Peptides against a protein of PDB entry 4BOS. Designs and how they scored, part 43

Target 1, 163 residues: chain A of PDB entry 4BOS
Amino acid sequence: PVLTRTVVPADNSCLFTSVYYVVEGGVLNPACAPEMRRLIAQIVASDPDFYSEAILGKTNQEYCDWIKRDDTWGGAIEISILSKFYQCEICVVDTQTVRIDRFGEDAGYTKRVLLIYDGIHYDPLQRNFPDPDTPPLTIFSSNDDIVLVQALELADEARRRRQ
Target 2, 163 residues: chain A of PDB entry 4BOS as posed
Amino acid sequence: PVLTRTVVPADNSALFTSVYYVVEGGVLNPACAPEMRRLIAQIVASDPDFYSEAILGKTNQEYCDWIKRDDTWGGAIEISILSKFYQCEICVVDTQTVRIDRFGEDAGYTKRVLLIYDGIHYDPLQRNFPDPDTPPLTIFSSNDDIVLVQALELADEARRRRQ

## One batch from the design tools (peptide; made by RFdiffusion4, then SolubleMPNN)

Design b1_p14_7_s2 (from b1_p14_7, 8 letters changed)
Fold by OpenDDE base, seed 3:
Structure b1_p14_7_s2 (fold): chain B 163 residues (1-163), chain A 14 residues (1-14)
Amino acid sequence: as target 1 above (163 residues)
Amino acid sequence: GPAPAVPPRAAPLP
């Protein structure tokens, strides 16, 4: 088994496309972004006490309007929200620092998904199997530390290629 | 251009 990257469009919604891909078992659907943006906005709007201006960097209402635009970028806030919504760890391997940021790691989730990030773009990661009839895996056990090692290897190779 | 994203961070949100 080998961990591989699926390149999704760089259309400002790559985070949402990537998350959708991994949590839905490998479904590439760039058209999912508008609804995912609305989902996040709804969650944020539903809890203004938690999703405060201090967390969002803007008022709750301003954030909701902003995230629903088709040209605004998602990041850590959105990943945290999606981790809670899908009840899984979202692990982001950064090719610039060769480190993994784990979102939802203290929530007790049994599943994890993986993204690769270069500072401006997100892509999903998947495990491919030698048997071509076995579909790729995108949802891993939260105890599977081998996949994290493989993700770091991918990030390290990507970093070396840019040097 | 588009507003930049909040990048991933080491510490999760509270």
Scores: peptide ipSAE 0.046, ipTM 0.721, DockQ to the pose 0.087
Fold by OpenDDE base, seed 5:
Structure b1_p14_7_s2 (fold): chain B 163 residues (1-163), chain A 14 residues (1-14)
Amino acid sequence: as target 1 above (163 residues)
Amino acid sequence: GPAPAVPPRAAPLP
């Protein structure tokens, strides 16, 4: 089994497209972004005490309006929210630092999904199998640390290509 | 694990 990335469009919504891809089992749908942005805004708006200005860097309402724009980029805040919504760990491997940031790791989720991040773009990761009749896997056990090792290897290779 | 010094984001946080 090999961990590979699926390149999604760099259309300002790559994070949302990537998350959708992995949580839906490998479905590429760039048109998913508007609804995912709305979902995030709804969640944030529903709990202004938790999603405070200290967390958001702006008022709750300002953030909601901002994230719903089609040209704003998601990041850690949105990943954290989506992790909670989908009830899974979201592990982001960074090709610039060759490290993995785990979101939702303390929530006790049994599943994890993986993204690869290069500082300006997110792509989803999937496990491909040698058997052509076995579809790629995007949802892993939270106990599967091998996939994290593979993700680091993938990131390291990507980093070396840029050096 | 420990939180990253700079959280992953395609664009800088405001």
Scores: peptide ipSAE 0.045, ipTM 0.714, DockQ to the pose 0.036
Fold by OpenDDE base, seed 1:
Structure b1_p14_7_s2 (fold): chain B 163 residues (1-163), chain A 14 residues (1-14)
Amino acid sequence: as target 1 above (163 residues)
Amino acid sequence: GPAPAVPPRAAPLP
């Protein structure tokens, strides 16, 4: 088995598309972003004490309006929220630093999904099997550390290619 | 283009 990336559109909603892809088992749906943005806004709005201006960098209301725009970028806040919502660890391998940022790592989730990030774009990762008739896997055991090693290898290779 | 939201980070949110 080999870990590969599926390139999703760079349409400002790549984070949402990528998360949707992996949590839904490999479904590419660039049209998923609006609803996911609304979900984020709903959760943010539901807890203004936690999602304070200090965390958001703007008022709770302003952030909700901002994230619902189709041209604004999601980030760590969204990943954290989506990890909790989907009840899975979201692991983001950064090709610039060759590090994995793990979201939800202390929540006790049994599942993990992986994204690859280059500083401006997110793509989903999947495990491809030798049997071409076996569909790729996007949801891994939280105990599967081999997939994390493979993700780091992908990131390192990506970094070298940019040099 | 638009500025991204907070990028992924190793440290958890407060």
Scores: peptide ipSAE 0.048, ipTM 0.727, DockQ to the pose 0.066
Fold by OpenDDE base, seed 2:
Structure b1_p14_7_s2 (fold): chain B 163 residues (1-163), chain A 14 residues (1-14)
Amino acid sequence: as target 1 above (163 residues)
Amino acid sequence: GPAPAVPPRAAPLP
């Protein structure tokens, strides 16, 4: 496939690093994690009515303290929040199931970014171009369904490598 | 490396 994977550190903050990478156009900065965690906590704290214990599985305050720890893993809740914050679809292709979960798909965003997920690790995806002077693309049109097909192909290859 | 306190969650928000 045309899409390629950039492996980010497996330091418990790979989700945040991966999201930061794609939404910032391909900037790899593992040190972004504390700020990303605080961003999530700030958003959650700002709307305790929506981010209720029913959604969070713990009180709003407990969640905010929890997500700011450097050893807690992000997931669908955090992806959903980041999708809203960055106003883009976050499409996660799962190498275990070879399916894509589209976060923010009903929000009418014009842009999408892609992550690849294996159950314990997130990495960002980007499109490389033949022209070496053209930088990789990490932000796609939400109408670009070809990139989703390419992501599925990449995930299928990854799955086969583990069989 | 060190084990995470909690693994990733899968369910999206409503």
Scores: peptide ipSAE 0.043, ipTM 0.707, DockQ to the pose 0.116

Design b1_p14_7_s3 (from b1_p14_7, 6 letters changed)
Fold by OpenDDE base, seed 5:
Structure b1_p14_7_s3 (fold): chain B 163 residues (1-163), chain A 14 residues (1-14)
Amino acid sequence: as target 1 above (163 residues)
Amino acid sequence: GPAPPVPPKAAPLP
C-alpha cells in the first residue's frame, strides 16, 4: 500500500475540499466549500463563550462573516472545528517542516484522516492498494501509526524537491 | 487578496 496525495484546486477553499474528500471516503467535490464555511460559521456563532476573540483573533461575528467569504483561507481554527464535527482526528503533515500536527488527538476518536500542507495549500492523502478492485482508503484507525510514517516520507520527498 | 491561512500549529483549539 502506498500513501498518495490528490491535488485539489488552489481556489482558496482547498482546506474544505480536502477535508470533505477524506471524510467522505475519497470524493472530490470543490463545490462543497460554501456549505462547509457556513457550517463552521454556525458552530462558532453557537458558542461565543468558547469561540472567543482570543481564539478567533477577531470578534465572533466578524469571524463568522469572514469565514463565509469565498476567498478567505481556512487553517488551524477550522481544522479543529471540523475535527470535532466529524468526530475524527485530522492529521496535517507539513512539507515545510516535515512534521505532523494532530487535531483532536486527545478526544479519543477511533478514526483519523490525513492532509498534506505546504504553507499555502492543503491536499488530501489516501492509501492506494495494489489490487485494482480495492478502492483507496482515506479513513484510518487512530492506532495506525504506519500511515503517519508514510505521510512523513511523502512530506520529506516533497521538501527535497523544493531544495 | 485573501488572508493567509493559519498554519496547523499556530492556533489549535483546546
Scores: peptide ipSAE 0.042, ipTM 0.726, DockQ to the pose 0.090
Fold by OpenDDE base, seed 3:
Structure b1_p14_7_s3 (fold): chain B 163 residues (1-163), chain A 14 residues (1-14)
Amino acid sequence: as target 1 above (163 residues)
Amino acid sequence: GPAPPVPPKAAPLP
């Protein structure tokens, strides 16, 4: 088994496309972004005490209007929200720093998904199997530390290629 | 252009 990257469009919604891909078992659907943006906005709007201006960097209402635009970028806030919504760890391997940020790691989730991030773009990661009839895996056990090692290897190779 | 994303953070968000 090998961990591989699926390149999704760089259309300002790559985070949402990537998350959708991994949590839905490998479904590439760039058209999912508008609804995912609305979902996040709804969650944020539903709890203004938790999703405060201190967390959002803007008022709750301003954030909701902002995230629903088709040209605004998602990041750590959105990943945290999606981790909670999908009840899984979202692990992001950064090719610039060769580190993994784990969102939802203290929530007790049994599943994890992986993204690769280069500072401006997110892509999903998947495990491919030697048997061509076995579909790629995008949802891993939260105890599977081998996949994290493989993700770091991918990030390290990507970093070396840019040097 | 589009606003830059909030990058992944070393410390988890609340």
Scores: peptide ipSAE 0.042, ipTM 0.716, DockQ to the pose 0.088
Fold by OpenDDE base, seed 4:
Structure b1_p14_7_s3 (fold): chain B 163 residues (1-163), chain A 14 residues (1-14)
Amino acid sequence: as target 1 above (163 residues)
Amino acid sequence: GPAPPVPPKAAPLP
């Protein structure tokens, strides 16, 4: 089995597209972003005490309006929220640092999904199987540490190619 | 242009 990335469009919504891809089992839908942005805004608005200016860098309402724009980029806040919403760990391997940041790791989720990040773009990761009749896997057991090793290898290879 | 994304951080939000 080989861990590979599926390149999604660099249309300012790559994070949302990538998350949707992995949590839906490998469905590429670049049109998913507007609804996911609204979902983020809804969740942020629902808890202004937690999602304060200290967390958001702007007022709760301003952030909600900002994230709903089609040209703003999601980040750690969105990943954290989506991890909770989809009830899974979201593991992001960074090609610049060759490290994995695990979002939702303290929540006790049984599933994890993986993204690869290069500083300006997110792509989803999937495991491909030798058997052509076996579809790629995007949702892994949270106990599957092999996939994390494979993600690090993938990121390291990417870094070496750019070095 | 749009602001760059906030990169992943070691500690997720509580």
Scores: peptide ipSAE 0.043, ipTM 0.725, DockQ to the pose 0.069
Fold by OpenDDE base, seed 2:
Structure b1_p14_7_s3 (fold): chain B 163 residues (1-163), chain A 14 residues (1-14)
Amino acid sequence: as target 1 above (163 residues)
Amino acid sequence: GPAPPVPPKAAPLP
């Protein structure tokens, strides 16, 4: 496939690093995690009615304290929040199931970014171009269904490597 | 180790 994977550190903050990478156009900065965690906590704290215990699995305050720890893992809740914050679809291709979960798909965003997930780790995806002077693309049109096909192909290859 | 992350959603979140 044309899509390529950039492996980010497995430091418990791979989700945040990966999201930051794609939404910022391919900037790898593992040090972004504390601020990303704080951003999530800030958003959650700002709307306790929406981000209820039913959604969070813990009280709003407990969640905010929890997500700001450097050893807690992000997941669907955090992806959903980041999708809303960055106003883009976040598409996660799962190498275990070879399926794509689209976060923010009903929001009418014009842009999408892609992550690859294996059950314990997130990495960002980007499209490389033949022209070496053209930087990789991490932000795609939400109408670009070809990139989703390419992501599935990449995930299938990854799955086969583990068989 | 840390608790495993919530996997990509099985159902849409609000």
Scores: peptide ipSAE 0.041, ipTM 0.717, DockQ to the pose 0.068

Design b1_p14_7_s4 (from b1_p14_7, 6 letters changed)
Fold by OpenDDE base, seed 4:
Structure b1_p14_7_s4 (fold): chain B 163 residues (1-163), chain A 14 residues (1-14)
Amino acid sequence: as target 1 above (163 residues)
Amino acid sequence: GPAPAVPPKAPPLP
């Protein structure tokens, strides 16, 4: 089995597209972003005590309006929210630092998904199997540390290509 | 093409 990267469009919504891809088992749907942005805004608005100005960098209402724009980029806040919503760890491997940041790691989820991030773009990761009749896997066991090693290898290779 | 946008926020440090 080989961990591979699926390049999604760089249309300002790559994070949402990438998350949707992995949590839905490998479904590429660039049109998913508007609804996912609304979902984020809804969740943020529902808990102003937690999603405070200190966390958001702007007022709760301002953030909700901001994230619903089609030209704003999601980040750690969105990943953390989506991890909770989909009840899975979201592991982001950074090609610039060659490290993995795990969202939801303390929530006791049994499943994890993986994204690769280069500083300006998110892409989903998947495991391809030698058997062509076996579809790629995007949802892994939270105990599968091999996939994390493979993700780090991909990131290291990507870094070497750019530097 | 896509309009210029603020880059994605980096994940918080563990």
Scores: peptide ipSAE 0.043, ipTM 0.713, DockQ to the pose 0.130
Fold by OpenDDE base, seed 2:
Structure b1_p14_7_s4 (fold): chain B 163 residues (1-163), chain A 14 residues (1-14)
Amino acid sequence: as target 1 above (163 residues)
Amino acid sequence: GPAPAVPPKAPPLP
């Protein structure tokens, strides 16, 4: 496939590092995690009616304290929040199932970014170009279905490597 | 490395 994977550290904050990477155009900064966690907490705290205990599985305040810990892992809730914040689809291709979960798909965003997920780790995806002077692309059109096919191919290849 | 407090939450099933 044309898409390539950038392996980010497995430091409990791989989701945040991966999202930051793709939404910032390919900037790898593992130190972004604390601020990313605080961003999530700030958004959650700002709307306790929407981010209720039913959604969070804990009280709004408890969640905010929890997500700001450096040893807690993000997931669907955090991806959904980040999708809304960055106003883009976040497409997660799962190497275990070879399927893509599209977060924000009903919001009408014009852009999408892609992550690859194996059940315990998130990595960002980017498109590399033959021209060495052209930087990799991490932000795609939400109409670019080819990139989704390429992501599935990448995930299938990854799955086969583990069989 | 240190053990995470909670593993990654799975994406919702479509």
Scores: peptide ipSAE 0.039, ipTM 0.702, DockQ to the pose 0.130; fails the geometry check
Fold by OpenDDE base, seed 5:
Structure b1_p14_7_s4 (fold): chain B 163 residues (1-163), chain A 14 residues (1-14)
Amino acid sequence: as target 1 above (163 residues)
Amino acid sequence: GPAPAVPPKAPPLP
């Protein structure tokens, strides 16, 4: 089995497209972003005590309006929210640092999904199998540390290509 | 038009 990336469009919504891809089992749908942005805004608006200005960097209302724009980029805040919503770990491997940041790791989720991040773009990761009749896997056990090793290898290779 | 696009916030780093 080989861990590979699926390149999604760099249309300001790559994070949302990537998350949708992995949580839906490998479905590429660039049109998913508006609803995912709305979902995040709804969650943030529902809990202004937790999603404070200290966390958001702006008022709750300002953030909700901002994230619903089609030209704003998601990041750690949005990943954290989506991790909670989908009840899974979201592991982001960074090609600039060759490290993995795990979101939701303390929540006790049994599943994890993986994204690859280069500082300005997110792509989803999937495990491909040699058997052509076996579809790629995007949802892994939270105990599967092999996939994390493979993600680091993938990131290291990407970094070397840029050196 | 809308304000310029804001790049994604990186995951928290130590």
Scores: peptide ipSAE 0.040, ipTM 0.692, DockQ to the pose 0.114; fails the geometry check
Fold by OpenDDE base, seed 3:
Parts: structure tokens; C-alpha cells; sequence
Structure b1_p14_7_s4 (fold): chain B 163 residues (1-163), chain A 14 residues (1-14)
């Protein structure tokens, strides 16, 4: 088995496309972004006490309007929200630092998904199997530390290619 | 568009 990257469009919604891909078992659907943006806005709007201006960097209402635009970028806040919504760890391997940021790691989730990030773009990761009839895996056990090692290897190789 | 927020770990959700 080998961990591979699926390149999704760089259309300002790559985070949402990538998350959707991994949590849905490998479904590439760039059109998923508007609904995911609305979902996040709804969650944020539902809890203005937690999702305060201090957390969001803008008022709750301003954030909700902002995230629903088709040209705004998602980041850590959105990943955290999606981790909780989908009840899984979202692990982001950064090709610039060769480190993994784990979202939801203390929530006790049994599953994890992986994204690769280069500072301006997110892509999903998947495990491909030698048997061509076995579909790629995008949802891993939270105990599968091998996949994290493989993700770091991918990031390290990507970094070396840019040097 | 604006740069994405750096993916540092966010505070835990309630």
C-alpha cells in the first residue's frame, strides 16, 4: 500500500473539496463547496458565544457572510468545525514545515483523514492498494500511525522537489 | 482572494 495525493482544483475552495473527498471515501466533487460553506456558517451562527469575534477575527455575522463567498479561503477554524461535524480527526501535513497538525485529536474519534497543505493549497491523501480491484482508502484508524509516517515522507519529498 | 488562515491547531470546540 502507498499513500498518494489527488490534486483538486485550485479554485479557492480546495479545502472544502479535499475534506469532502476524504470523508466521503474518495468522491471528487468540486461543486460541494457552496453547501459546505453554508454548513459552516450555520454552525458558527448557532453558537455566537463560542464563535466570538476573538475566535473568528470578525463578528459572527461578518464571518458567516464572508465564508459563504465563493472566493474566500478556509483554514484552521473551518477544519476544526468540519472535524467535529464529521466526527473524525483531520490531519494536515504541511510540505513547508514537514509537520502534521492534528485537528480533533483529543476528541476520542476512532477515524482520521489526511490532507496535504503547501501554504496556499489543500489536497486530499489516499492509500492505494496493490490489488487494482480494491478501492483507495481515505478514512484511516486513529491508531494507524504508519499513515502519518507516510504523509510526512510525502511532504518531505515535496519540499525537496521545491528546493 | 485572501490567503487561507495558517492551519495551526485551533482551540478545542466545546
Amino acid sequence: as target 1 above (163 residues)
Amino acid sequence: GPAPAVPPKAPPLP
Scores: peptide ipSAE 0.040, ipTM 0.721, DockQ to the pose 0.060

Design b1_p14_8_s1 (from b1_p14_8, 9 letters changed)
Fold by OpenDDE base, seed 1:
Structure b1_p14_8_s1 (fold): chain B 163 residues (1-163), chain A 14 residues (1-14)
Amino acid sequence: as target 1 above (163 residues)
Amino acid sequence: APPLLPRDAIDFEL
């Protein structure tokens, strides 16, 4: 089994596409972004006390309108929200630093999914199997630390390619 | 430390 990267479109919605891919078991749907953006906005709007101007950098309503645009980029807020929504740890390996940022790591989730981030783009990660009849795995046990090692290997290789 | 991702400056501890 090998961990591989699936390149999704760089269309300003790569984060949403990537998350959707991994949480849905390997379904590539670049058209998923509008609904996912609306989901984020709905959750943000539902808790203005937590999602305050201090956190959002703008009013709650302004943020909701902003994130629903087709040209705005998601970030840590969106990842944290999606982690909670899908009840899984979202691990993001950064090719710039070769480190993994774990969202939801203290929530007690039994599952984790992985993304790879290069500073301007997100892609999903999957485990491929030698048997062609076995579909790639995108949802891992939160105890599977081997997949994190493999993710770091991918990030390190990406970093080396840029040097 | 905050993650090195877009809007990584957001402090969720607030």
Scores: peptide ipSAE 0.042, ipTM 0.714, DockQ to the pose 0.032
Fold by OpenDDE base, seed 2:
Structure b1_p14_8_s1 (fold): chain B 163 residues (1-163), chain A 14 residues (1-14)
Amino acid sequence: as target 1 above (163 residues)
Amino acid sequence: APPLLPRDAIDFEL
């Protein structure tokens, strides 16, 4: 088994496409972005006390309008929201720092998904198997430490290739 | 340390 990267379009919605890919078991659909953006906006709008200006950097309403634009980028707050929504740990391996940022790590989720991030772009990660009849795995056990090691190896290799 | 990831080309901390 090997951990590999699926390159998704760099269309300002790569985060949403990547998350959708991994949480849906390997479904690549860039057209999911508008719905994903609306989902986040709906969640934020539903709890203005928690999703305050202090958290959002703008008013709740302004954020909702902003995130639904097709040219705005998702980031840590959106990942955090999606982690809570999908009830899974979202692990983001950064190729610049060769570290993994874990979202939902303290929530007690039994499942984790992985993204790779280069400072600008997000891509999903999946585990491929030697058996061609076995589909790639995108949802891992939160106890699977091997996948985290493999993710770090991918990030380190990516960093070395840029040198 | 809390994760720092971009938001609209700006790092965002949670």
Scores: peptide ipSAE 0.039, ipTM 0.720, DockQ to the pose 0.042
Fold by OpenDDE base, seed 3:
Structure b1_p14_8_s1 (fold): chain B 163 residues (1-163), chain A 14 residues (1-14)
Amino acid sequence: as target 1 above (163 residues)
Amino acid sequence: APPLLPRDAIDFEL
């Protein structure tokens, strides 16, 4: 078993495409982005007390309008929201720093998914198996710390390639 | 609370 990266389009919506990929078990669908953006906007709009201007950096309404644009960028806020929505840890390994940022780590989720981030682009990670009849795994146990080690290995290798 | 991360951007190198 090896952890591998699936490169998704760099179309300003790579975060949403990547999250959709991993939470749906390995479905690559760049067309999911508009609905993912709408989902986030809907969640934010539903709780203006929690998703305040202090968190969003803009008014709740402004954020909702902004995130639904096809050219605006997601980040930690959106990852946090998606982690909560999908009820899973979202672990982001950064190839520039070779570190993992875990979102939802204190929520008691039983599942985790992994993204790889290079500072300007998100891609999903998956575990491939030697048996061709066994499909790749994108949803891991939150107790599977080996996958985190493997993610760090991928990030370290990616960093070395760029040096 | 998780750390803040930079927002994504188009990566034309990928």
Scores: peptide ipSAE 0.045, ipTM 0.700, DockQ to the pose 0.077
Fold by OpenDDE base, seed 4:
Order: C-alpha cells, then sequence, then structure tokens
Structure b1_p14_8_s1 (fold): chain B 163 residues (1-163), chain A 14 residues (1-14)
C-alpha cells in the first residue's frame, strides 16, 4: 500500500474540498464548500468567547461573514473546527517544511485523516492498495504512525521536486 | 515556530 494525493481544484476552497474528501471516505465534491463555510461560521458565531477578535483578527461577526465568501481561504481555524466537528485528528503535512501539523491530537480521537499543504493549496491524501477491488483508505487509526512516516516521505519528495 | 496557513496565524492547538 502506498500513500498518494488526489489533486483537487484550486478554487479558493481546496481546504474544504480536501477535508470533505478524506472524512467522507474519498468522495470528491467541490460543491461542498459553501455548506462547510456556513458550518464554520455557525460554530464561530456560537462561541464568541473563544473565537474572539484576538484569535480571529477581526470581530466574530466580521469573520463569519468573511469565511462565507467563496473567495476566502480557510486555515488553521477552519481545520481546528472541522477536526472537532468530524471528531478526528486532521494531520497536515507541509511540503515547504516537511513537517506534520496535527490538529486535534490532544482530543483523544481514534481516527485521523491527512492533507498535504504547499503554502497555498491543500490536497487530500489516501492509501492505495494493490488489490484493485479494495478502495483507497482515507480514514486511518490514530495509532497508525506508518501513515505519518509515509506522509513525510511524500512531502519530502514533493519538496525535492520544487528545489 | 508553527507553520503559517492561509489567512491564519494561530497556534495549532487552538
Amino acid sequence: as target 1 above (163 residues)
Amino acid sequence: APPLLPRDAIDFEL
């Protein structure tokens, strides 16, 4: 089995598309973004004490309006929220630094999903199996450290290709 | 330092 990436559209909503892909078991649906943006806004609005201006860089209400725009990029805030919402660890391997940023690692989730990030674009990662009848796996055990090693290898190779 | 993500500059534990 090998860890590979599925390139999703670079349409300003790649984070949402990528997360949706992995948490839904490999379903590519670029149209998922508007609903996911609304979900983020709803959650942000529900907890203004935590999602304060200090965290958001703007007022809670302004952030909610901002993230619902179809041309704004999600980031760590969105990943954190989606990790909590889907009750899984979201691991983002960065091809620029060859490091894995783990969201939800302290929450005790039993599942993890993986994204690859290059500084401006997110793609989902999946495990492909030699048996063509076995569909790719996107949801891993949080104890599966092999997949993290494979993600680092994938990112390192990507970095070398760009250098 | 924690990596920067688009439009965000927060700690990953948040």
Scores: peptide ipSAE 0.041, ipTM 0.734, DockQ to the pose 0.039

